# Peptides against a protein of PDB entry 3VZA, part 12

Target 1, 98 residues: chain A of PDB entry 3VZA
Amino acid sequence: RVERLCKSKELFEERLGLEIRRIHNEQLQFIFRHIDHKDPDKPYMFTLSINEQGDYEVTSCTPPLDCISEFQLKVRETNNFSAFIANIRKAFTALSFK
Target 2, 62 residues: chain B of PDB entry 3VZA
Amino acid sequence: AAYVTQLYYKISRIDWDYEVEPARIKGIHYGPDIAQPINMDSSHHSRCFISDYLWSLVPTAW

## One batch from the design tools (peptide; aimed at target 1 I23 I50)

Design b1_p12_7_s4 (made by RFdiffusion4, then SolubleMPNN; from b1_p12_7, 6 letters changed)
Fold by OpenDDE base, seed 3:
Structure b1_p12_7_s4 (fold): chain B 98 residues (1-98), chain C 62 residues (1-62), chain A 12 residues (1-12)
Amino acid sequence: as target 1 above (98 residues)
Amino acid sequence: as target 2 above (62 residues)
Amino acid sequence: ALSTLQKLLAIP
């Protein structure tokens, strides 16, 4: 099962172009690649924590997204984490065309 | 890796078929209404296309 | 998803 889990992670990372890392200060780093078709390895990333109130909190976003604060509000309201991540990726994609 | 893979599933709602050859991207996307199969040859597509396609399966409605 | 994230962050 351990081998299966390792393979699963690798498949998700490559196929979704999304890497998830635990970083310092109890945060998760989400790194999107495969966003810019001209530079597939260019990273688009944000970090996420759960604050003392138990709410999702975006602690950084690189490159910055104007909509990230709104998305943080939406995910707190809906708890739709899937839509949260997908919308961030969509926003990064739109940014890559500017 | 168990919790990370669980998180990937919660994000994408995709379950991979782990018994196919590496060049075959095969799995199931579990949408809100019905499950849809994923079955594509990765050698015929760019990495960006594959990712874009898979993410297109994920609803963005809140 | 919150519980999953919490568990992930709680890993030593």
Scores: peptide ipSAE 0.442, ipTM 0.955, DockQ to the pose 0.153
OpenDDE base, seeds 1, 2, 4, 5: peptide ipSAE 0.340, 0.332, 0.371, 0.441; ipTM 0.949, 0.949, 0.950, 0.955

Design b1_p12_8 (made by RFdiffusion4)
Pose (drawn by RFdiffusion4):
Structure b1_p12_8 (pose): chain A 98 residues (1-98), chain B 62 residues (1-62), chain P 12 residues (1-12)
Amino acid sequence: as target 1 above (98 residues)
Amino acid sequence: as target 2 above (62 residues)
Amino acid sequence: SVKDLLKKIINS
């Protein structure tokens, strides 16, 4: 029951290397791990809210990505949240080789 | 707890097989077109490869 | 929608 839900969350966290936290001020924090193969536990994170207009809003990005504003505009336009997350991860992977 | 796992599905489109040994990464990936099985031995791969591979299943086209 | 689901998560 609830055990299955916790198990599902842990499987996703370990397998995708993605953790989601609900934090202060109506935000969710997405933390990617398993990005740098030389340091698998190093986190790359961004925070997100739904603003008063009902729009996706990235409120911070650590480390910064120069493309995340573009991604914000795209996710607003297309409503493709899956691609938004996938493109942010691709950007953090690339950043790790800069 | 259910809301976060639902969002994982929305993001990855993966449904896990919860009835397998921990060493097996098993599930199905869904998409526009036919669903695809996943059945990997976690002992054969690094954590990073597993994550990179699974994420490669997620389309990046907007 | 995904936005509704995010709001549910935030307001949980």

Design b1_p12_8_s1 (made by RFdiffusion4, then SolubleMPNN; from b1_p12_8 with K3I K7R K8Q)
Fold by OpenDDE base, seed 3:
Structure b1_p12_8_s1 (fold): chain B 98 residues (1-98), chain C 62 residues (1-62), chain A 12 residues (1-12)
Amino acid sequence: as target 1 above (98 residues)
Amino acid sequence: as target 2 above (62 residues)
Amino acid sequence: SVIDLLRQIINS
């Protein structure tokens, strides 16, 4: 089972181009790749924590997204985390076109 | 690892077929209505195309 | 919930 879980993680990372890391200060880092077709390994990332109120909180975004604060509000209202991540990727994709 | 894979599923709603050859991307996407199969040959597509396609399966409506 | 799952990952 452990081997299957490891393989599962690797498949998701490669196929979705999304890596998830635990970093300092009780945060998670979400790293998107395969965004820029001219530079597939270029990372687009944001960090996330759960604040004292128990709400999703974006602590950083690189490159910055004008819409990230709105998305944070939306995910708090809807609790639709899937749409939250997908919309962020969509925004990064749009940004890659300049 | 178990928690991270659970998170990937909650994000993508994809369940992979782990028994096929590495070049075959096979699985099931569980959308809000009907489950749809995923079955593609990775050798025929770029990594970016594959990722874009898979993410296109994920609804962006809040 | 996703929030609980995130907490579990953070504290693992």
Scores: peptide ipSAE 0.800, ipTM 0.964, DockQ to the pose 0.963
OpenDDE base, seeds 1, 2, 4, 5: peptide ipSAE 0.799, 0.800, 0.799, 0.799; ipTM 0.964, 0.964, 0.964, 0.964

Design b1_p12_8_s2 (made by RFdiffusion4, then SolubleMPNN; from b1_p12_8 with V2D K3I D4E)
Fold by OpenDDE base, seed 3:
Structure b1_p12_8_s2 (fold): chain B 98 residues (1-98), chain C 62 residues (1-62), chain A 12 residues (1-12)
Amino acid sequence: as target 1 above (98 residues)
Amino acid sequence: as target 2 above (62 residues)
Amino acid sequence: SDIELLKKIINS
């Protein structure tokens, strides 16, 4: 089972181009790759925590997204975490076109 | 590892087929309506195309 | 919930 879980993680990372890391100060880092077709390994990332109120809180975004604060509001209202992540990737994709 | 894979599933709603050869990207996407199969040959596509395609399966409606 | 899962990952 452990081997299967390890393989599963690797498949998701490569196929979705999304890496998830636990970092300092009780945060998760979400790293998107395969965004820029001319530079597939270029990372687009944001960090996330659960604040004292128990709400999603974006603590950083690189490169910055004008829409990130709106998305944070939306995910708090809807609790649709899947749409939250997908919309962020969509925004990064749009940004890569300049 | 188990929690991270659970998170990937909650995000993508994809369940992979782990028994096929590495070049075959096979699985099932569980959307809000009907489950749809995923079955593609990775040797025929770029990494970016594959990722874009898979993410296109994930609804962005809040 | 998703938040509960995130907390489990953060605290693992």
Scores: peptide ipSAE 0.774, ipTM 0.963, DockQ to the pose 0.967
OpenDDE base, seeds 1, 2, 4, 5: peptide ipSAE 0.774, 0.770, 0.772, 0.773; ipTM 0.963, 0.963, 0.963, 0.963

Design b1_p12_8_s3 (made by RFdiffusion4, then SolubleMPNN; from b1_p12_8, 4 letters changed)
Fold by OpenDDE base, seed 1:
Structure b1_p12_8_s3 (fold): chain B 98 residues (1-98), chain C 62 residues (1-62), chain A 12 residues (1-12)
Amino acid sequence: as target 1 above (98 residues)
Amino acid sequence: as target 2 above (62 residues)
Amino acid sequence: SVIELLRQIINS
């Protein structure tokens, strides 16, 4: 089972181009790759925590996204985490075209 | 790894077929509508195309 | 829930 779980994680990382890491101060880092077709390994990332109120809180975003604060509000309202992540990737994709 | 894979599923709603050869991207996407199969030959596509396609399956409506 | 799952990952 552990072997299958490890394989599953690797498949998701490669195929979605999304890596999820636990980092300092009780945060998760979401790293998107495969965004820029001219530079597939270029990372686009944000960090996320659950604040004292129990709400999603974006603690950083690199490169910055103007829409990230609105997305944080939307995910708090809808609790649609899937749409939250997908919209962030969509925004990063748009940004890659400058 | 169990929690992380659960998170990937909650994000993507994709369940992979783990018994096929590495070059075959096979699974099922469980969206709001009828479940749709995924079956791609990775050798026919770039990594970026594959990722873009898979993410296109994920609804962005809040 | 996703929030609970995130907490479990963070605290793992």
Scores: peptide ipSAE 0.803, ipTM 0.964, DockQ to the pose 0.964
OpenDDE base, seeds 2, 3, 4, 5: peptide ipSAE 0.803, 0.803, 0.803, 0.802; ipTM 0.964, 0.964, 0.964, 0.964

Design b1_p12_8_s4 (made by RFdiffusion4, then SolubleMPNN; from b1_p12_8 with K3L K7R K8Q)
Fold by OpenDDE base, seed 3:
Structure b1_p12_8_s4 (fold): chain B 98 residues (1-98), chain C 62 residues (1-62), chain A 12 residues (1-12)
Amino acid sequence: as target 1 above (98 residues)
Amino acid sequence: as target 2 above (62 residues)
Amino acid sequence: SVLDLLRQIINS
């Protein structure tokens, strides 16, 4: 089972181009790749924490997204985390076109 | 690893077929209504195309 | 829930 879980993680990372890491100060880092077709390994990332109120809080975004604060509001209202991540990727994709 | 893989499923709603050859991207996407199969040959597509396609399966409506 | 999953990952 452990081997299957490891393989599963690797498949998701490669196929979705999304890596998830735990980093300092009780935060998660979400790293998107395969965004820029001219530079597939270029990372687009944001960090996330859960604040004292139990709400999702974006602590950084690189490159910055004008819409990230709105998305944070939306995910708090809807609890649709899937849409939250997908919309961020969509925004990064749009940004890659300049 | 178990929690991370569960999170990937919560985000993408994709369940992979782990028994096929590495070049075959096979699985099931569980959408709101009907489950849809995923079955593609990775050798025929770029990594970016594959990722874009898979993410296109994920609804962006809040 | 996703929130619980995230907390588990953060505290792992």
Scores: peptide ipSAE 0.798, ipTM 0.964, DockQ to the pose 0.977
OpenDDE base, seeds 1, 2, 4, 5: peptide ipSAE 0.796, 0.796, 0.795, 0.795; ipTM 0.964, 0.964, 0.964, 0.964

## One batch from the design tools (peptide; aimed at target 1 R22)

Design b2_p13_1 (made by RFdiffusion4)
Pose (drawn by RFdiffusion4):
Structure b2_p13_1 (pose): chain A 98 residues (1-98), chain B 62 residues (1-62), chain P 13 residues (1-13)
Amino acid sequence: as target 1 above (98 residues)
Amino acid sequence: as target 2 above (62 residues)
Amino acid sequence: LTAKELIQKIIES
């Protein structure tokens, strides 16, 4: 029951290297690991809220990505949250080789 | 707990097989078109490859 | 629930 839910969360966290945390001020923090193969535990993270207009809003990005504002505009336009997350991860992977 | 795992599905479109040994990464990836099986041996791969590979299943087109 | 709705539910829970 609840064991299955916890197991599912752990499988996703380990396999995708993605953790989701509910943090202060109505935000979720998305933490990517397994990005830098030389340092698999190093995190890359961004935080997100749904603003008062009901729009996706990236409230911080550590380390910064120069394309995340463009991604915010695209996810608002398309409502494609899956692609938004996938493109942010691709951007962190690329940033790691800069 | 259920809400976060539902969001993982929305993001990745993967449903795990929960009835397998821990060393097996098994599940199905869903998409617009026919669903695809996943059955990998975790012992044969680095954690980063597994993550990179699984993420490559997620379309990046908007 | 959409991804956006789930986000909101996560925050509200």

Design b2_p13_1_s1 (made by RFdiffusion4, then SolubleMPNN; from b2_p13_1, 5 letters changed)
Fold by OpenDDE base, seed 2:
Structure b2_p13_1_s1 (fold): chain B 98 residues (1-98), chain C 62 residues (1-62), chain A 13 residues (1-13)
Amino acid sequence: as target 1 above (98 residues)
Amino acid sequence: as target 2 above (62 residues)
Amino acid sequence: LSAAELIRQIIAS
């Protein structure tokens, strides 16, 4: 099962172009790749924590997204984490066209 | 790794088929209505296309 | 587990 779990993680990373890392100060870093078709390895990333109130809190976003604060509000309201991540990727994709 | 893979499922709603050849991207996407099969030959597509396609399966409606 | 709970478990592991 451990081997399958490791394989699963690798498959998700490669196929979704999404890497999840634990970083300092109790945060997760979400790194999107495969966004820019001209530069598939160019990273688009944000960091996330669960604050003392138990709410999702975006602690950084690189490159910055104007919509990230709104998305944080939306995910807190809806608890739709899937839509949260998908919308962030969509926003990064749109940004890559500029 | 268990929690990470579970998180990936929470995000994508995809369950991979781990018994196929590496070049075959096979799995099931569990949407709100119908479970959709995934079955791609990765050698026929760019990494960006594959990722874009898979993410297109994920609803963005809140 | 919810996504938030999973995140906390990942952070704690």
Scores: peptide ipSAE 0.829, ipTM 0.966, DockQ to the pose 0.975
OpenDDE base, seeds 1, 3, 4, 5: peptide ipSAE 0.828, 0.829, 0.828, 0.828; ipTM 0.966, 0.966, 0.966, 0.966; seeds 1, 5 fail the geometry check

Design b2_p13_1_s2 (made by RFdiffusion4, then SolubleMPNN; from b2_p13_1 with T2S I7M Q8K)
Fold by OpenDDE base, seed 2:
Structure b2_p13_1_s2 (fold): chain B 98 residues (1-98), chain C 62 residues (1-62), chain A 13 residues (1-13)
Amino acid sequence: as target 1 above (98 residues)
Amino acid sequence: as target 2 above (62 residues)
Amino acid sequence: LSAKELMKKIIES
């Protein structure tokens, strides 16, 4: 099972172009790749934590997204984590064309 | 890695078929209404296209 | 587990 889990993680990372990494200060780093077709390995990243109130909190976003604060609000309201991540990727994709 | 893979599922709603050859991207996307198969030859597509396609399966409606 | 709970589990790992 451990081997399958490792394989699963690798498949998700490669196919979704999304790496999830635990980093310092009780945060997860979400690293999107495969955003820019001209530079597939260029990372687009944000970090996320659960604050003292139990709410999702974006602690960084690179490159910055004007919409990230709104998305944070939306995920807190809807608890739709899937849409949250997908919308961030969509925003990064749009940014890559500018 | 169990929690991480579970989180990937929470995000994507994709379950991979782990028994196929590496070049075959095969799985199931569980949408809100209908589960749809994923079955593509990775050698026919760029990594970016594959990722874009898979993410296109994920609803962005809040 | 919820996504939030999963995050906590990952962070605690």
Scores: peptide ipSAE 0.827, ipTM 0.966, DockQ to the pose 0.956
OpenDDE base, seeds 1, 3, 4, 5: peptide ipSAE 0.827, 0.828, 0.827, 0.827; ipTM 0.966, 0.966, 0.966, 0.966; seeds 1, 3, 4 fail the geometry check

Design b2_p13_1_s3 (made by RFdiffusion4, then SolubleMPNN; from b2_p13_1, 4 letters changed)
Fold by OpenDDE base, seed 3:
Structure b2_p13_1_s3 (fold): chain B 98 residues (1-98), chain C 62 residues (1-62), chain A 13 residues (1-13)
Amino acid sequence: as target 1 above (98 residues)
Amino acid sequence: as target 2 above (62 residues)
Amino acid sequence: LSAFELMKKIIES
């Protein structure tokens, strides 16, 4: 089972181009790759925590997204974590065309 | 690793077929209405195209 | 577990 779990993680990382890391101060780092077709390894990332109030909080976003604060509000309202991550990727994708 | 893989499922709603050949991207996307099969030959596509396609399956409606 | 609960488990590990 452990081997299967490792394989699963690797498949998700490669196929979705999304890496999830636990970093300092009880945060998760979400790293998107495969965004820029001209530079597939270029990372687009944000960090996420659960604050003292128990709410999702974006603690950083690189490159910055104008919409990230709105998305944070939306995920708190809807609890639709899937849409949250997908919309961030969509926004990063749009940014890569600029 | 177990929690992370579960989180990937919560994000993507994709369940992979782990028994196929490495070049085959096969699985099921579980959308709100109908489950959709995924079946791609990775050798025919760029990594970016594959990722874009898979993410296109994930609804962005809140 | 929900995504929220999973995230909590990960960051608390």
Scores: peptide ipSAE 0.813, ipTM 0.966, DockQ to the pose 0.971
OpenDDE base, seeds 1, 2, 4, 5: peptide ipSAE 0.813, 0.811, 0.812, 0.812; ipTM 0.966, 0.966, 0.966, 0.966

Design b2_p13_1_s4 (made by RFdiffusion4, then SolubleMPNN; from b2_p13_1, 6 letters changed)
Fold by OpenDDE base, seed 4:
Structure b2_p13_1_s4 (fold): chain B 98 residues (1-98), chain C 62 residues (1-62), chain A 13 residues (1-13)
Amino acid sequence: as target 1 above (98 residues)
Amino acid sequence: as target 2 above (62 residues)
Amino acid sequence: MSAFELMRKIIEE
C-alpha cells in the first residue's frame, strides 16, 4: 500500500501539476505548474495555514492575486476546498496570459 | 502520504487506475451528479493540456 | 475526513 500511495502522489503531482508540501510554521505550500504553456515548469504558489481561530488563512501568494482575499473568505464561508484550489488555479492561469 | 493523497482526492475528486501502463491516464472523476471516466494517452498531449483538462473537470462554483 | 481535517493531519505529521 505504501508503494501505491507514493505512486498516487506522483501521479497527482504530474497530472494536476500541483505539489503539496508542508513547510515551516505549520503551513502547507501549494505549488502549481503547467500553468504557462510557454513555460510549463514556472511555479505559481501559495501557502495556507489554519489560524488559531480555526480558519483557513492564506499566508503568501506568489505571484500575488487580487482575488486571493475574496477566495479566502469564500472558502471560510462554504468550506468548499475543492473550489478554493480550483479557483486559485484559474486565477493563476488568467494571470499567465497578462 | 495517505493524508496527502486523500487531500488530492478532496481537491480533484479523481481516483486513478494504478494498474495501467504509465502513459495511460486512466481514472474516474466523481462530480456532484455523476462519475465520469478519464482515459487518455499522455504521449499524445502536452503536460499543460493534460493538467488543464483535468482541472476543467473540477467545479469552481462555491 | 474533510479537507480541513486532512490538512490538519498533514501539518501535524
Scores: peptide ipSAE 0.808, ipTM 0.965, DockQ to the pose 0.980
OpenDDE base, seeds 1, 2, 3, 5: peptide ipSAE 0.807, 0.807, 0.807, 0.806; ipTM 0.964, 0.965, 0.965, 0.964; seeds 2, 3 fail the geometry check

Design b2_p13_2 (made by RFdiffusion4)
Pose (drawn by RFdiffusion4):
Structure b2_p13_2 (pose): chain A 98 residues (1-98), chain B 62 residues (1-62), chain P 13 residues (1-13)
Amino acid sequence: as target 1 above (98 residues)
Amino acid sequence: as target 2 above (62 residues)
Amino acid sequence: DDSFLTMMNRLLE
């Protein structure tokens, strides 16, 4: 029951290396690990809210990505949240080689 | 708890097989077109490869 | 709460 739900969350967290946290001020924090193969536990994170217009809004990005504003505009236009998350992860992987 | 796991599905389109040994990464990836099985031995791979591989199943086209 | 559920509904659209 609830055990299955917790198990599912842990499988996703470990396997995708992605954690989602509900934090202050109506935000969710997305934390990617397993990005830098030399340091698998190092986090890359961004925070997101749904603003008063009902739009996706990235409220911070640590470390910064220069393309995340473009991604915000694209996710608003297409409503493709899956591609938005996938492209942010690709950007953090690339940033790690800069 | 259910809402976060639902969002994982929305993001990755993966449904896990919860009835397998912990060492097996087993599930199905869904898409526009036919669903694809996943059945990997976690002992054969690094955590990073597993994550990178699984994420490569997620389309990046907008 | 309402704000959280609104957010989750938006994300799951």

Design b2_p13_2_s1 (made by RFdiffusion4, then SolubleMPNN; from b2_p13_2, 8 letters changed)
Fold by OpenDDE base, seed 2:
Structure b2_p13_2_s1 (fold): chain B 98 residues (1-98), chain C 62 residues (1-62), chain A 13 residues (1-13)
Amino acid sequence: as target 1 above (98 residues)
Amino acid sequence: as target 2 above (62 residues)
Amino acid sequence: SEAEERMFNKLLE
């Protein structure tokens, strides 16, 4: 089972171009790659925590996204974490076209 | 490790077939209505295309 | 950790 979990993570990382890291201060870092077809390894990332109120909180976003605050609001309202991540990726993709 | 893989499923709703050769991207996407198979030869596509395709399966409606 | 469990439980909710 442990071996499957490791393989699963690797497959998701490569196929989705999404790496998830545990980082300091009880946060998760989400790193998107495969966004820019001209530079597939260029990272687009944000960090996420659960604040004292128990709500999703984006603690950083690189490069910055104008829509990230709205997405944070939407995920708090809907609890649709899948749409949250997918919309962030869509926004990063749009940003990569300048 | 279990939490991270569960999170990937929470995000993508994809379950991979782990028994196929590495070049074969095979799995099932569990959409809100019906499950759809994934079955593609990665050697025929760029990494970006593959990722874009898989993410296209994920609804963005809130 | 307990804090991480809280975080993941929220994310997986």
Scores: peptide ipSAE 0.579, ipTM 0.955, DockQ to the pose 0.902
OpenDDE base, seeds 1, 3, 4, 5: peptide ipSAE 0.574, 0.574, 0.569, 0.574; ipTM 0.954, 0.955, 0.954, 0.955

Design b2_p13_2_s2 (made by RFdiffusion4, then SolubleMPNN; from b2_p13_2, 10 letters changed)
Fold by OpenDDE base, seed 2:
Order: structure tokens, then C-alpha cells, then sequence
Structure b2_p13_2_s2 (fold): chain B 98 residues (1-98), chain C 62 residues (1-62), chain A 13 residues (1-13)
């Protein structure tokens, strides 16, 4: 059972190219890889927390995305977390083409 | 681990088939309208292609 | 930990 969960995590990390880490101050770090086909291991990442109002708050984004603030607003409005993460990856992908 | 896997499902809506050979990427994507099977031979594709393909299954409409 | 669980549960809300 525990082994299954560990395997599941590893499969998601490798296949989606998305690592999710717990970091200080009750934040989650989302690390995308497999974005740049020329450099598959290059990380694109952002950190997320729940603020005092109970809303999702992006606390950092590297590299920076012009659209990240809008996405934060959209996820607060729609609560569509899946679209939130997917759109961020889409934006990172676009950025990788410069 | 249970919670992080739940988060991955919340994001991707993918459920993997864990009873297949490592080189086989099998699972089900549960879209809003219909469930679609995933069945790929990872040896035929780059890591980036695989990730791009899987993410393409995830709707970006808010 | 309990704190980590609460965080994940909140994010999954």
C-alpha cells in the first residue's frame, strides 16, 4: 500500500515532469521539468501557499510570468486548480521558446 | 504520500495502471465528459513529448 | 505531520 503510493508519486513526477515539494512556512513548491526540449531537466517553478483569507497565493515564480497574477485571480474565482496548474505549465512552455 | 498523490489526481485527473511493465505508460484520464485511455510505449518517445502529451489531456479552460 | 496534512487538505479543498 505504502509502496503503491510511493510508486504513484514517482510515476507522476516522471511522466508529468512535475515535482511537488513541501517547503518552509507551509508552502508547496511546484517544479516543472520537461518544458524545454533542448534542456529537459531545466526547472520552471513556483511556490504556493494559503493566505490568511484562505485563498491561494503565489509566493514566487521562477522564471517570472506576466500572467501569474491573473492566474491567481482566476483560480480564486473558479477554484479550478487543475486549469491553474495546466495554464502555468502552458505559460512556462511558451516562455521557453522566448 | 496519499495526499500528494491525491493532489496529482486533482491536477491531472489521471489514474495510472500499476500492473504493467515499466516501459508501458498506461492509465485513464478522466475528462469532464468522457474517460480516455492512455497507452504509450515510453521507449518510442522523449520525456518531453510524453509530458507534453499528457498535459495536453488536461483542460485549460477555467 | 498533522500540520502537513492540514495544508494538503486545504489545498485539495
Amino acid sequence: as target 1 above (98 residues)
Amino acid sequence: as target 2 above (62 residues)
Amino acid sequence: SAAEQRMFETLLK
Scores: peptide ipSAE 0.219, ipTM 0.938, DockQ to the pose 0.683
OpenDDE base, seeds 1, 3, 4, 5: peptide ipSAE 0.208, 0.209, 0.214, 0.218; ipTM 0.938, 0.938, 0.938, 0.938

Design b2_p13_2_s3 (made by RFdiffusion4, then SolubleMPNN; from b2_p13_2, 9 letters changed)
Fold by OpenDDE base, seed 4:
Order: structure tokens, then C-alpha cells, then sequence
Structure b2_p13_2_s3 (fold): chain B 98 residues (1-98), chain C 62 residues (1-62), chain A 13 residues (1-13)
């Protein structure tokens, strides 16, 4: 099972271009690649935590997204984490077009 | 590892077929209404195209 | 850890 889990993680990382890391202060880092077709390895990332109220909180976003605060609000309202991540990727993609 | 794998499924709703050759991207996307098969030859596509395609399966409606 | 478990429990609910 461990081997399959490792393989699964690797497949998701490569195919979705999304790496998920546990980082300091109990935060998750989401690193998107394969965003810029001209620079597929360029990372677009944000970090996420659960605040004292138990709500999702974006603690950083690189590069910055104007819409990230709205998305944070939306995910708190809907608890649709899938849409949250997908919308962030969509926003990063749009940003890469400049 | 289990948590991360579960999170990937929570995000993408994709379940991979792990019994195929590495060049075959095969799985099932479980959409809100129906399940859709995924079956791609990765050698025919760029990494960015593959990622964009797979993410296009994920609804952005809140 | 318990904290990480709590995090993932929320994410996966």
C-alpha cells in the first residue's frame, strides 16, 4: 500500500503539475507547475493554514493574486476545496499570460 | 502519504489506473453528474497540455 | 501529528 501511495503521489504531481508540501507552522504549500507553456517548471504557489477560528486562511501567494482573498471567502462559504484549488490554478494561468 | 493522496482525490476527483505502462495516462474522473474515463498517451502531449486538460475536468463553480 | 490530522480532516470533510 505504501508503494502505491507513493506512486499515486508521483503521478498526481507530474500529471496535475501540483506538489503539496507540509511546511513550518502547520501550513500546506501548494506548488503549481506546468502553468506557463513557455516555462513549464516555473512555480506558482500559495500556502494555506487553518486559523484559530478553524477557517481556511491563505498565508502567502506567489506571485500575488488579486482574487485570492475572494477565493478564500468563497471556500469558507462553500467548503468547495476542489473549486478553490482549481480557481487558483485558473487565476495563475491567466496571470501567466500577462 | 495517505492524507496527501486523499487530498489529491478531493481536489481532482481522479482515480488513476496503476496497472498500465507509464506512458499511458489512464483513470477515471468522477464529475458531479457522471464519471468520465481518462485515457491518454502521454508521449503525444506536452506536460502542460496534459495538466491543462486534466484541470479542465475540475469544475470551478463554487 | 494531531495538528496535521486536524488540518487534513477539515480539508477532506
Amino acid sequence: as target 1 above (98 residues)
Amino acid sequence: as target 2 above (62 residues)
Amino acid sequence: SAAWQAMFDKLLE
Scores: peptide ipSAE 0.640, ipTM 0.957, DockQ to the pose 0.897
OpenDDE base, seeds 1, 2, 3, 5: peptide ipSAE 0.634, 0.636, 0.637, 0.638; ipTM 0.957, 0.957, 0.957, 0.957

Design b2_p13_2_s4 (made by RFdiffusion4, then SolubleMPNN; from b2_p13_2, 9 letters changed)
Fold by OpenDDE base, seed 5:
Structure b2_p13_2_s4 (fold): chain B 98 residues (1-98), chain C 62 residues (1-62), chain A 13 residues (1-13)
Amino acid sequence: as target 1 above (98 residues)
Amino acid sequence: as target 2 above (62 residues)
Amino acid sequence: SAAWEAMFQKLLE
């Protein structure tokens, strides 16, 4: 089972170009790669925590996204975490076009 | 890594086939309607294309 | 830890 879990994580990281890290102060870091076709290894990332109210809170976003605050509101309203992540990737993709 | 892999599934709704050769990207995407197979030869595509394609399977509607 | 478990429980709801 452990072997499968490790392989699964590696497959997702490579195929989705998404790495998920546990970082200090009880935050998750989501790192997107494969966004810019001219620079596939360029990272686009944000960090997420659960605040004292129990709500999703984006604690950082690099590069910054104008829409990230709206997405935070939407995920709090809908609890659709999949759409949350997918929309962030979509926004990063649009940003990469300059 | 159990929580992380579960999170990947929650995000993507993809279940990989772990028994195929490394160059074969094979799995199932479980969308809101009907499950769809994934079956790609990774050697025929760039990493960015593969990622873009897989993410295109994930609905962005809230 | 309990804190991480709580976070993942929230995310996986």
Scores: peptide ipSAE 0.619, ipTM 0.957, DockQ to the pose 0.919
OpenDDE base, seeds 1, 2, 3, 4: peptide ipSAE 0.612, 0.617, 0.613, 0.617; ipTM 0.956, 0.957, 0.957, 0.957

Design b2_p13_3 (made by RFdiffusion4)
Pose (drawn by RFdiffusion4):
Structure b2_p13_3 (pose): chain A 98 residues (1-98), chain B 62 residues (1-62), chain P 13 residues (1-13)
Amino acid sequence: as target 1 above (98 residues)
Amino acid sequence: as target 2 above (62 residues)
Amino acid sequence: DPAYLRMMERLLE
């Protein structure tokens, strides 16, 4: 029951290397690991809220990505949250080789 | 707990097989078109490859 | 938490 839900969360966390945390001020923090193969535990993270207009809003990005504002505009336009997350991860992978 | 796992599905479109040994990464990836099986041996791969591979299943087109 | 529920509903659209 609840064991299955916890198990599912842990499988996603380990397999995708993605953790989701509910943090202060109505935000979720997305933490990617397994990005830098030389340092698999190093995190890359961003935080997100749904603003008062009901729009996606990236409230921080550590380390910064120069394309995340463009991604914010695209996710608002298309409502494609899956592609938004996938493109942010691709951007962190690329950043790691800069 | 259910809400986060539901969002993982929304993001990755993967449903795990929960009835397998821990060393097996098994599940199905869903999409616009026919669903695809996943059955990998975790012992044969690095954690990063597993993550990179699984993420490559997620379309990046907007 | 209603605020959280609304957030999750938005993300799952």

